# Ledger of designs, part 82: peptides against a protein of PDB entry 3PBP

Target 1, 203 residues: chain A of PDB entry 3PBP
Amino acid sequence: LNEKDLNLILNKSLVMYESLDSTTDVIVKRNVIKQLQFVSKLHENWNSRFGKVDIQKEYRLAKVQGPFTINPFPGELYDYTATNIATILIDNGQNEIVCVSFDDGSLILLFKDLEMSMSWDVDNYVYNNSLVLIERVKLQREIKSLITLPEQLGKLYVISDNIIQQVNFMSWASTLSKCINESDLNPLAGLKFESKLEDIATI
Target 2, 203 residues: chain A of PDB entry 3PBP as posed
Amino acid sequence: LNEKDLNLILNKSLVMYESLDSTTDVIVKRNVIKQLQFVSKLHENWNSRFGKVDIQKEYRLAKVQGPFTINPFPGELYDYTATNIATILIDNGQNEIVCVSFDDGSLILLFKDLEMSMSWDVDNYVYNNSLVLIERVKLQREIKSLITLPEQLGKLYVISDNIIQQVNFMSWASTLSKSINESDLNPLAGLKFESKLEDIATI

## One batch from the design tools (peptide; made by RFdiffusion4, then SolubleMPNN)

Design b2_p13_3_s2 (from b2_p13_3, 4 letters changed)
Fold by OpenDDE base, seed 5:
Structure b2_p13_3_s2 (fold): chain B 203 residues (1-203), chain A 13 residues (1-13)
Amino acid sequence: as target 1 above (203 residues)
Amino acid sequence: MDNVIEAVRNKIK
C-alpha cells in the first residue's frame, strides 16, 4: 500500500464512520478506524518481517445481530458486559465462528447451531440466534476492537490499548470445517479447542 | 465439547 492507498482507505473508513448514527455505531466506527490503523501497521510490519501480504483493499464490516443465546454461557461472564462482536470465516463454504468480547477481557468463540444470519445493515434485525460455546480466551485486556480479514480464514485480530493480538483458531476450525462439509463427526473426537494467541504489533 | 458435537450434528442433519 502506498501512501495514496492508505489515505483512500482512511477516507473510506471516515465516511463509513460518519454514516453511522447510533451509539452502537460508534463502536463500529472505532473498529473501522482501528482496523485501518491495524492494516497500516500490519502492512509496515509484515513488509519488513514477513513479506508482502495481499490485504484486500475493500473491507466490509459485518455485524452479528442479536439477540442470541449462548450455551453454555460461562457463569463468570454473567456479571460482565459484551463489548464487541465479530464473525470469522473458517472456510470458503460460509462456515463461521462468532466471537464476542467482554469487558473483563474475555473473548468467547462461538459456533452457531442454527442458521446464522449475518447482517451488513445495522437495520437488519435477527430475531434469535443460538450459539454454542467453543472456547473462552482470557486476554485480561480492555478489548477495543475485533477485526477480521476475509482473506485470513480462522484468524481474529484483537485490538487493545497498546497491542494488537492475533487469535488463530485454525488448529481446530479446520477440523470443524471438515466435519461440517463432509458430514462426519469423527474428527471432532478428542479435538482440543485451543486457539493460538500471538502478539502482532504494539500500538 | 459435547455441545459442539451436538451443534455440528444438528447442522449436518
Scores: peptide ipSAE 0.344, ipTM 0.886, DockQ to the pose 0.340
Fold by OpenDDE base, seed 4:
Structure b2_p13_3_s2 (fold): chain B 203 residues (1-203), chain A 13 residues (1-13)
Amino acid sequence: as target 1 above (203 residues)
Amino acid sequence: MDNVIEAVRNKIK
């Protein structure tokens, strides 16, 4: 996920928020609000590290797309701030995993299931999940940065103050990639979404 | 798991 992608997500979340009214389902309202809170925290962290993004400008310039949700978003992370974001390729195509770190030491691995589309019609609001939670990895450390290497599929490097760790999710991502590319859901049955964590180097 | 399956289903449509 880059700045442009983040802005897109933020825009979608804002549009979805603006679509809320008294007739909106309670579950949808809750999810939209939580999504907006998440994206806002992510954006705040992004701004601190990479520079400020003019949200108003991006809202005006980008196509208004929505609705956008993460399903499910871990409730425990609402009290924490997103610290880093990365996108990891899982194959040589377009399939990728989005990873977000939090200041509690958690990583969430997310899958983008749908492409974003413009939606302005509040009257035709359809609850739609754009990102799906695959796995939460609890590292219980301060995460300083996330690094990916283009030649290393399904691998994320997590840098903390004292150690570099590798998160390898190819145990499930290879199957996921295969399912997508072959249009076959059967291999997902019984698949465990458990990444492998390894210490790479001490800092 | 179910959400991931649905996401993949949506992706392959």
Scores: peptide ipSAE 0.358, ipTM 0.888, DockQ to the pose 0.524
Fold by OpenDDE base, seed 3:
Formats: structure tokens, sequence, C-alpha cells
Structure b2_p13_3_s2 (fold): chain B 203 residues (1-203), chain A 13 residues (1-13)
């Protein structure tokens, strides 16, 4: 996810929000609002060079969430600010993981379906949120940057003050990709969404 | 996990 992608998501989220009316399903309304709040926060952080931004809008956990909605934002991260964002390909298709880092040293891994994000049909009140929380990784480090290598699927490099770490989520992302591409959910049964963290180099 | 499964389910329909 680069600035352009974030802007696109923000714009779509805004359009979705503006499309809400009295006839909109309550669940959809809640999901759209949450989407907008989350993306707005990310965008604000991006524009502020990932400085601490006071979030004016409360992200409330909704009990009922539809598919492809932004999952409950981790409550512990509510008071923290996003510091970096990256998109990692998990296959040669349109399936990506979005990673967002926070100033508490946490990473959140989010599922992004590019096709779904582009297919938002405001006219038909199809409110398909593009991001689903998969995993939170707690590094407890100041994250300076996130690096991805196009040739390395499902791998994220995290740069902190003294170390480069690799987050490898291919343990589950390969299965996820397969399920999507083959339209088979069976392999997801019992799948653990646990990424591997490895030290790569000392800086 | 459940949300991911639901998301994938919705995608493959």
Amino acid sequence: as target 1 above (203 residues)
Amino acid sequence: MDNVIEAVRNKIK
C-alpha cells in the first residue's frame, strides 16, 4: 500500500460513507463508518509523516461485522499511531496482505482483495470493505520502515534501530492464496494465522 | 480466523 493506494481506499471509503441513507442496512452502516474511521486515521498519519495524531473518532467494536469488513481494530492500538504501511503480494494474482505498523511496535496484517476494493458499487449499496484483520504481531520496537521485495512473496522486512527482521507469513498465506484461487475453503479449517519472525541482520 | 474465512467465502461465491 503506497500513498496512492491509501488515497484510493480513503476516497472509496468516503464515497461509501456519503452513500449511507436511512434505507441502508444497520450492519452495513456500521461497517462503512468503521472503514472510514480506520482509513481516515491511516491517511492522517500518512500525511503527517506518521507522527502521533489524536484520533477524534472512536473506533467502536461492532458485534456484527459482515464479510470483508475491517475487523475490530485491536483495542490496544486505538491510542497508538500508525507509523508505516506496506503491501505484500502473496501470489501472482491480486491477493495482497496490507501491513500497518504502529508506534507501540505492533504490526497488523490485513487481507486486501484488490478486486473487491475496486468493485465497490455505490449505486447498488455494495459496501465491500477491503481490509480484514488477520494477525497482530507485537515487536515492541520502534519501527523505522517496512520493506517488501517483489520477488519474495509473503515476506515483510521490518527495520528498527538496530535490527532488520523478517516477518514471514507464507505459512498461512500460501493456504489462503490457494483457497481463493481454487474457490475451496476446506484448507482454511484449522489454519493458524501465525507469522514467523526472524532476525536477518544487525544494523 | 472466522472473519478471514467469511471474507474468503464471500470472495469465492
Scores: peptide ipSAE 0.314, ipTM 0.876, DockQ to the pose 0.389
Fold by OpenDDE base, seed 1:
Structure b2_p13_3_s2 (fold): chain B 203 residues (1-203), chain A 13 residues (1-13)
Amino acid sequence: as target 1 above (203 residues)
Amino acid sequence: MDNVIEAVRNKIK
């Protein structure tokens, strides 16, 4: 991740946040907020390591709450830059997957073991936000955008120059959701975290 | 896999 790309993603997230109103679907609102939270934490991490970056707008009333950890982070991706961030619901119980795309055409799918705090809520401070790597999906395409549909759980649409692809991770996310909701870890044994890719349309 | 299990364990606590 470089400073320019970080600013782009952050500003995009802020613009999306500004578009939220009383008519906005609850799921859409949630996704936008969660994206903003994630990129804000990235911004904070960047500030701590490399100094502050300038952004056009900021909605934080306080410092981004706590450090965050992605574990493990794929070593190969250290040479590449994050390009897009999305959050995808896997159930109606607020369980979500965070997706980050990179300029090598990779997607990383991340699970939050703790709920991320809002940077504008000083009363809801969390010291540590943990993200766990579930899967790396290698598309080997220039990813222009990530799209999610509120009515389609566990599905991510990836737009590249010539194609729209669907990433469907319900093969494992349904089990993950069940484990969380039922407080039973047994179904995770032997579970393969492999998403399905499908070409949706040419563009 | 172990990290995911641990994360889920943390989530259900």
Scores: peptide ipSAE 0.359, ipTM 0.889, DockQ to the pose 0.444

Design b2_p13_3_s3 (from b2_p13_3 with I4V N6E N13K)
Fold by OpenDDE base, seed 5:
Structure b2_p13_3_s3 (fold): chain B 203 residues (1-203), chain A 13 residues (1-13)
Amino acid sequence: as target 1 above (203 residues)
Amino acid sequence: MDNVIEAVENKIK
């Protein structure tokens, strides 16, 4: 995600917001508003003195086309600004988790709405790319960068001022991957979406 | 940033 991409997403989100009318479903309205808020916060942070979001690894986010609504969006994060974004592969089938960091030290782990995966088979261009909130990880640190390694499935490296931490999603992401690939959501029932956090290095 | 990536890569190996 570079500045141009962010601007594009922002513009798309604005257009979607402007398309809302009195006949628009309340859920759709809510989702679009949440998306716009999210993207706006990202944009604000991009322009803020908080260093450039590491664009190079975010290039994979460019594959995520369209305005994204986050459902549910944590209410507490409305007051905070998104700082970084990354995509993490969870399998060889190119299923990805989207991770967004906030200036409160939170990470949100997002997945494309499974309904979208079903709708991609239908010529119906679902204009609303909904992201599902899977997990919120509270690091309580200033997150400087998010790093992913292509050989490390379901792992995110979080860089703060003094520490590199690994967030490992594979406890649930392997199940999620299976559910997606098999089009069976049953294995998600009772699954705990709790990532493992490990300190990797002090810097 | 490159040094940090290398540090991460080296620790993961």
Scores: peptide ipSAE 0.026, ipTM 0.578, DockQ to the pose 0.021
Fold by OpenDDE base, seed 3:
Structure b2_p13_3_s3 (fold): chain B 203 residues (1-203), chain A 13 residues (1-13)
Amino acid sequence: as target 1 above (203 residues)
Amino acid sequence: MDNVIEAVENKIK
């Protein structure tokens, strides 16, 4: 993810936010608001011109029509700032995980291309293109940089202090990739989204 | 960055 991609996501998030009205489903509203707040914080690191959008912090799980629940942006991270961003390939196609680090030492693993359709009322379908939270990894240390290796699918290297750590999420990302490619989300039901953290090197 | 990548590659091999 580069500055151009982030700008695109921000613009989409702004458009979605502006489209909210009194008739919009409450869960959809919350998701859009949380996304906008999140993306705004990310964008501050690239372009301070848009400033921080201060939005009321609410936590509720959004249930999208599907075999799984999409987790909202963690409320705890509303007070923290994004520090790094990386994109990690999970297959040899175009499926990617977006990873964002925060100054609290958290890593957020996000899926970029998930279109959420939420229908609480049969007569009102709201389509939302959002970054979907898959997993939060708490490192509780200062994250200096994120590194990806093109030859290593589903692996992220985190540099913090004098330690390089590997985050390996292929345990679930392989299933996710398959689900996307086959257009079948059933295998995601009951899947545990837990990455493996391993110390690789001391610097 | 190059040094870190090299260090990672050397430990993974």
Scores: peptide ipSAE 0.027, ipTM 0.582, DockQ to the pose 0.020
Fold by OpenDDE base, seed 4:
Structure b2_p13_3_s3 (fold): chain B 203 residues (1-203), chain A 13 residues (1-13)
Amino acid sequence: as target 1 above (203 residues)
Amino acid sequence: MDNVIEAVENKIK
């Protein structure tokens, strides 16, 4: 997967979200980076049937080991705080989407920049230092937790105060998986990065 | 939390 080609396709798809390119280290970006570092450590011991990560406030004070980047970044989220993080498998070949929730009720779906990851082979870091924004989902509710099920590829369950919602991104993630595994970006051309949101249960 | 997971599992089944 070519970094430049992926970024161009994703940026075009995200124009509707008013996303901004930013090289600046803002508080929100710092928090996301620290959360990703926490998740990377959890993955070493990940033996849970259910994937969930609640980010404790204390980890937001950890030193940033980077550099990490998220591009593009939604400008509206600069005033909000990341609350939860999850990784969702999209295939059996270990391709995954990173999801981060914010206290405005937004979810951002992120993908690892594969070309940037090669620079980390020396340090054996679990996560590369570059994430590409694929989609922003606005739920407009307080997100309490993010849950993934091992048997449910490309599905994220969002728990709020009164509802459980499913975010299903297999509409585009199946194509993305194919592109990665076959090293062919052509199927991404014209792909709509829009997940399906469904109410699963009231709480 | 366990109740929420069960609710999700029961609906997906």
Scores: peptide ipSAE 0.024, ipTM 0.558, DockQ to the pose 0.020; fails the geometry check
Fold by OpenDDE base, seed 2:
Structure b2_p13_3_s3 (fold): chain B 203 residues (1-203), chain A 13 residues (1-13)
Amino acid sequence: as target 1 above (203 residues)
Amino acid sequence: MDNVIEAVENKIK
């Protein structure tokens, strides 16, 4: 996602929001609102040095098959609440990984699959593959915040109660970046999507 | 938040 793409998604989300009326299905309304909130927050924080977006506790990625679908969504996370979101640059071409934390201590690393199109059809929401699950990292601790540094590609800093941990996914993100930039998915064959977790500091 | 960010930045330098 680059700023232009985000703006496009935001504009689409706004148009969708404006189309909502009293006759709109409750599920559709909720999904559109949640998507707009998500995209708006991303847009607000796009220029943020820290790439952190706070997700309201009410934002359940799992229960609301919004226009942003995660495919495959880990079934275990349906019972948990998303707590934080961050975007991490993986190259200088503005390719990004989206990271979402959950209250079970899980991190999911996501990539934009298809053009994020808003599904207005409730029946088609299950088919919206806006985000692809790349990796689930289980930290098994309360995640308080996610921090990224623009100069550190493919690195996410996770802040918990007593520890700062680095998630380094450059082992696979460099290959992913190449695949995106070259429009060739062949290098992903046999690639292990396993990030390195390292303790950086005790708080 | 600012304090935590500063702490992270200081430790990563």
Scores: peptide ipSAE 0.026, ipTM 0.564, DockQ to the pose 0.020

Design b2_p13_3_s4 (from b2_p13_3 with I4V E9K)
Fold by OpenDDE base, seed 4:
Order: structure tokens, then C-alpha cells, then sequence
Structure b2_p13_3_s4 (fold): chain B 203 residues (1-203), chain A 13 residues (1-13)
């Protein structure tokens, strides 16, 4: 956690708060308000010299958020089970792709289009829990683990029984990042969401 | 494609 990240989270929390209206669910209102309070307190207690933040006891009682949905969900995956999850940054602005593996050897790349608040008071908190399907990569092997490297944007390492493979989605993620950061959708026209798969090592 | 475009629209807004 750094000052830039704290500022970004604070701004996101403010935007979420400002989006609240009279029609917003009471549970959502409560969680968004609590989120803003939490982040504001984190920002207040930030020690830039040591990279430390003091978190008060009340905010240590956060609960599990979910369930999540995938839109559209690949029909072929209804009979299979998710095995691993990873989050991969595509830029330094904290745009990220969520990756989920399945026991059929599929890897789905998902985009989080809406900001979520933490769950503070209730279990099974559901707000903006929809993820958009970008790409399905079929590896046709048992996926043991997913690994990301912080210094490598838009890259996912998939470990199977006998091989390490790299999934590189910067071919489209760079464009996606640009669209988000510049608030311009034009570069998405004709964009192909096809990641590159490369064998890195046999194991 | 349409879903991704809509998702990016949501992210931009």
C-alpha cells in the first residue's frame, strides 16, 4: 500500500458515496458510507515514511462479499468447477483483470466494470458483483495454480502438472487501459480479445 | 464485444 493507492481508493469511495440516492438499498448505503469512513481514516492515519496505516478495531470486522456473477457465463462451464482465481494489473492506474480457472482446463478473463464496497455489517453482501467475460482460453489440462508477477503487467502464469505457460493479454489490455484512462471508446472498435499463450518451461 | 464496450462505458462513467 502506498500514498497513490490510498488516494485512488479514497477517490473511488467518494464517487461511490456520491452515487447514492433515495432509491439505493439501505444495506448498500450503509456499506458505502462505512467504506468511505474507513478509507478516510486510513488516509488520515497514513505514515508515508514507513508505509504504515493504523486500522481501528471496528474496521477489522469486515465480512465476506459475494456471490459474484459472470456475464455472459460460458454455457460449457456450467458442469465444471472453478479451481483458482488471480487478479492481474494491466496498468499503473489499478485497472485489473480477474482470471478464473476451471477443472476442464479453461481460463476465463473477466473485467470488473463497477466499483465494489467492502462488506462491513452483513454476510453475503451483493453490490456491483457482476464481472464481464472478455475471453475464454482453453488450455485442455489440469490447472494447478495461477501466478502473477507485480512487475509484469497483463501476464498470467499458469502452472500445470508438466508445464508452465504464460498467458499474455497485453495485445488487447493496453487498448482497454487506454480507453479507460482517456475516457475514449474508439480504440475498442475492431479490437480482438485474443491472448497469446506461450510455453515457458517444462516441469 | 458489446458487453465489453458496455463494461468500459460503465468504468468510464
Amino acid sequence: as target 1 above (203 residues)
Amino acid sequence: MDNVINAVKNKIN
Scores: peptide ipSAE 0.242, ipTM 0.848, DockQ to the pose 0.878
Fold by OpenDDE base, seed 1:
Structure b2_p13_3_s4 (fold): chain B 203 residues (1-203), chain A 13 residues (1-13)
Amino acid sequence: as target 1 above (203 residues)
Amino acid sequence: MDNVINAVKNKIN
C-alpha cells in the first residue's frame, strides 16, 4: 500500500458513498458508510515517511466478500472446481482482469465493472458482486499456479507440469482499457477476445 | 460481446 493507492481507495469509497440514495438497501448503506469511515481513518493515520498506517481493532473484523457471480458462467465448468485466482492489471489506471483457473485446465478471464465495498458485519454481502466473463482459455493441463509480474501488463504466467506458459491478453485488453479511459465504446465493435498462449520454458 | 459492452458502459459510468 502506498499513498497513491490509498488516495485511489478513498476516491472510490467517496464515489460509492455519493451514489447512495433513498432506494439503496440498508445493508449496502451500512457497509458503504463503514467503508468510507475505514478508509478516511486510514488516510488520516497514514505515515508517508514509513509507509505505515494504524488500523483500529473494529476494522480488523471485516467479513469475507461474496459470494460472487460470473456472467455468463460456462456450463461445462459446473462439474469442475476452481483451483487458482489471480488479478492482472491492464493499464496504469487500475483497470484489471480477474483470472480463475479450474481443475479441467481452463482459465476464465473476468472483468469487474463495478466497485465493491468490504463486508463489515454481514455474511454473504453481495452488493456489486458480479463479474463479466470475457474469455475462456483451455490449456488442457493441470494448473499448479498462476503468476503475474507487476511490470508486465496483461500477461499471466501459468505453471503446470514441466511447463511455464504465458497467456497474453493485451490484444484485446489494450482496446478495453482505451474504451474505458476515453469513454468510447466504438473500438469494441468487432473486437476478438482471444488471448495468445505461448510456451515460455520447460521445467 | 453484449455483456462486455454493458460492463464497459458500467465502468465508464
Scores: peptide ipSAE 0.248, ipTM 0.851, DockQ to the pose 0.822
Fold by OpenDDE base, seed 3:
Structure b2_p13_3_s4 (fold): chain B 203 residues (1-203), chain A 13 residues (1-13)
Amino acid sequence: as target 1 above (203 residues)
Amino acid sequence: MDNVINAVKNKIN
């Protein structure tokens, strides 16, 4: 964690707080407020010299968050088990793709469209827990591991059997990032969500 | 495609 990351988390927490209104559930309000308080205190206690944040005891008692959902969930995957998960940045901001592998050799690429708050008061806190399906990639191999490289945006490395494959989704992720950053949906109208698969190395 | 567009709308708002 660095100062830039902490500022990003603070900004996210502020956005969540600003989204609260009179119609928001009391439990949600309380959790979002607690989240903002937590992050604000972290920011105040940040020591840049040591890269340390002091966390008060009360905030170390966070509850379990979940479950999460995928929408739409591919019907074909109901009979299979998720094996790996990875998160990949698509820009230098806060936009990320969540990648999940299954034991049938499928990869699903997911988008987190809503910000999530930690659970503070209640067990099994469920709010903004849906991930949107963008693409399903069928590798038809046993996926052993998912690897990301921090310097490579929109690229996922898949280890299966004796092969390392690259899944490159920058063909659509760059447009997606632009749409979000510019608040313009027009470029999405003709966009194809098709990733490129390439063999990189043999193990 | 429609789901992604809606997701982006949610992200922008």
Scores: peptide ipSAE 0.245, ipTM 0.849, DockQ to the pose 0.815
Fold by OpenDDE base, seed 2:
Structure b2_p13_3_s4 (fold): chain B 203 residues (1-203), chain A 13 residues (1-13)
Amino acid sequence: as target 1 above (203 residues)
Amino acid sequence: MDNVINAVKNKIN
């Protein structure tokens, strides 16, 4: 965590707070308010010299967020089990893709479209917990591990029994990033969500 | 495509 990241989180928390209205669920309101209070206190207590923040005990009791939904969920995957998860940045603006592997050898690439608050008070807090399916990559291999490199945006390394493969989705992720950052949907017209698969090494 | 477009709309709003 750095000052830039903290400012980004603060801004996101403010936007969430400003979106609250009379129709918003009471639990959501409480969580968003507590989120803003937490981030504000973090900002006040930020020590730039050490990159540290003192967190009060009351905010150390955050709960697990979930469950998450995938929309649309591929019908073919109902009979299979998720095996690995990874998150990959696609730009320097904190846009990211969530990758989940399944035991059928599928890799799904997911997008988080809505901002979430932390779960503070309620178990199984569900608000904006949806992920949008962008692409399903069929590797037809047992996926043992998913590896990301921070310096390599939009690239995922898939480790199987005998091979390391690179999934490169910058062909569409660069456009997606542009759309988000510029608040312009026009570049999505005609965009193909097809990642490039390349063999990197045999093992 | 429609789902992704809607997702991006949600993200930018």
Scores: peptide ipSAE 0.247, ipTM 0.849, DockQ to the pose 0.900

Design b2_p13_4_s1 (from b2_p13_4, 4 letters changed)
Fold by OpenDDE base, seed 3:
Structure b2_p13_4_s1 (fold): chain B 203 residues (1-203), chain A 13 residues (1-13)
Amino acid sequence: as target 1 above (203 residues)
Amino acid sequence: MENILKAVGNKIK
């Protein structure tokens, strides 16, 4: 965690707070407010030189996030187990794609449509836990690892069976990023969500 | 596509 990362988390927490309205559930409001308070205090007490933050005892009561849902979940993947997870930046902002690998050699590319908060007061708090399926890539190999490079937007490196493969989804992710940043859905019309797969090295 | 449009719509809201 660095100052840039902390600022990003703060911005996300602010967006969640700004999304609250009179129709929002009281438990949700409380949870999001506590999230914002926590991150704000972290930001205030951040020592960039030492990478240290003072955390009050009350915020140590935060619970693990989850469970999460994938919609739609590919029916054939019910028989298989998730093996790896990675998050890939698609722009220089806050937009990311989540990738999950399965032991059948499948990769699923997922979109987070809503911001997630930690659980605070209530055990088993579940809110904004849905991930949307964009694409399934079938590699038909044992996936050992998923690697991302911060300087390479929309690219995922897959290590399997002595081969490193690149999954490049910038063909659609650039359009997706534009739609989000410009608040315009029109460019999504007719967009094909098909990533490019390329062998880049042998191990 | 429909699910993605809805998801992006939620994100830009």
Scores: peptide ipSAE 0.287, ipTM 0.872, DockQ to the pose 0.744
Fold by OpenDDE base, seed 2:
Structure b2_p13_4_s1 (fold): chain B 203 residues (1-203), chain A 13 residues (1-13)
Amino acid sequence: as target 1 above (203 residues)
Amino acid sequence: MENILKAVGNKIK
């Protein structure tokens, strides 16, 4: 991200916010507001010279509580605790990836084969869903928050103590989306489920 | 891959 890109995202986020009304779904409202708040804070605290931003702790998500049914569950994570959860749109057809962070610095990217039942508690994300493991991304950082931007499909922003990183999984999520939307599994053959990690800014 | 294929298959149905 550069200053120009950040300004563009901010403007888009403002437009999205202005589109909200009393008929807008509460989940959409919360997501748009959270996006605007996040981007606004990034913009406010942006130091273009050093590529630094200051992220306040209030954006940290509460500790995730189960139960999660993840198949397969990585054995290495049995001794670790989930810390954050996010849902990321991968297309305009409401297909989503679920991301869960752990206190070992891992992100797991998950697919919902069933409709997700969510409790939208701001302080507690409660899920009782069957999820399939797609990818484990090892950041080896204490993950403080997971942020999504609705206008950026298949992208997740990971906030740690000293850095903001972008996880981009559209390399495989675009194919996954195509498979779902076209009712064809063939494009999954030989697909590599490997996301791209990019440093966005230092904190 | 197998689990993903199965999951996507379930989603398509």
Scores: peptide ipSAE 0.272, ipTM 0.866, DockQ to the pose 0.357
Fold by OpenDDE base, seed 4:
Structure b2_p13_4_s1 (fold): chain B 203 residues (1-203), chain A 13 residues (1-13)
Amino acid sequence: as target 1 above (203 residues)
Amino acid sequence: MENILKAVGNKIK
């Protein structure tokens, strides 16, 4: 997610909201409203420089339909709240990984497919799984913020109360980037999606 | 893996 993506999602969410009427299914209404509220909050708290968004405790990705649907979603995280979101570039060709933190100390690393981008132009409510789970990293810490550095591809900095940790996923993201850029899926065979965690500094 | 392959496959189309 970048600023442009957030704007597109926001616009879509607004259109969906405006399409609601008395005949709309209750579940759809609830999902659209929650989607709009969540995206609005994301937009409000977006820091494009660091790829950071603060998320209110009330909103969980698991409760949001549309572009924020994650497949598969870890069942354990349904009981937890998303706290932060960041977007990390994995190459110079605008391929990105989305990271979401939860209040259980988990990070999920997500891939955006084309379905996500295309769905933003649809004015009708559609259930879609536009984010694919790549990896779950369990830090077991209270995550205060997620920071990215534009010059550091495939790296995420996780700030907790007492420590800054680096999550480096270039071990698999380089292969993923290659697959995308070369339009070849073969290098993904046997690939382990295991990021490296390193302590950077004590706070 | 399967979901990742599908997603990447969609991206490269």
Scores: peptide ipSAE 0.282, ipTM 0.870, DockQ to the pose 0.487
Fold by OpenDDE base, seed 5:
Structure b2_p13_4_s1 (fold): chain B 203 residues (1-203), chain A 13 residues (1-13)
Amino acid sequence: as target 1 above (203 residues)
Amino acid sequence: MENILKAVGNKIK
């Protein structure tokens, strides 16, 4: 989601709102109004807190298609479906964390063992990418979208029905990045992989 | 932890 996308969604929501008339079902009206309120508030908060997020890279909310070989895969997630995916930079672009959300409200943070070209093209999806589980964050809500800001390393914004939350994993990702870049595993010893959650906006 | 260490180790190689 970028400013353009937000504007598009806002415009669509406005058009939908404007299409409402006296014959429109009350439930529909309520939903459209709520959607408009949500998007408007999102837009306002986005602009106020993040400025013009020139998200140059269309992080398209692509539906996670394909089983991730996650090691270890949380047993609790076997019965759930991945809903969103995002890739977050943790340094100057060399190292990334993959984030996958599930329909149980879980967010998993994953490390790419191999250079995983995230090919959203089903035909070119190299299946052999082992992802290593770093952390599971249980949000216990429907995750609608995952947003990243290129200028904000190690931060993920999770959008649910009524809230935007920030997941900040720089507490460990900075160390991880250092370990990779310096080819030294020692700093990982005793590192806690615990991200910080913060409510950014209530919608 | 062990899996992370292994993974990072693999990436460092």
Scores: peptide ipSAE 0.271, ipTM 0.863, DockQ to the pose 0.309

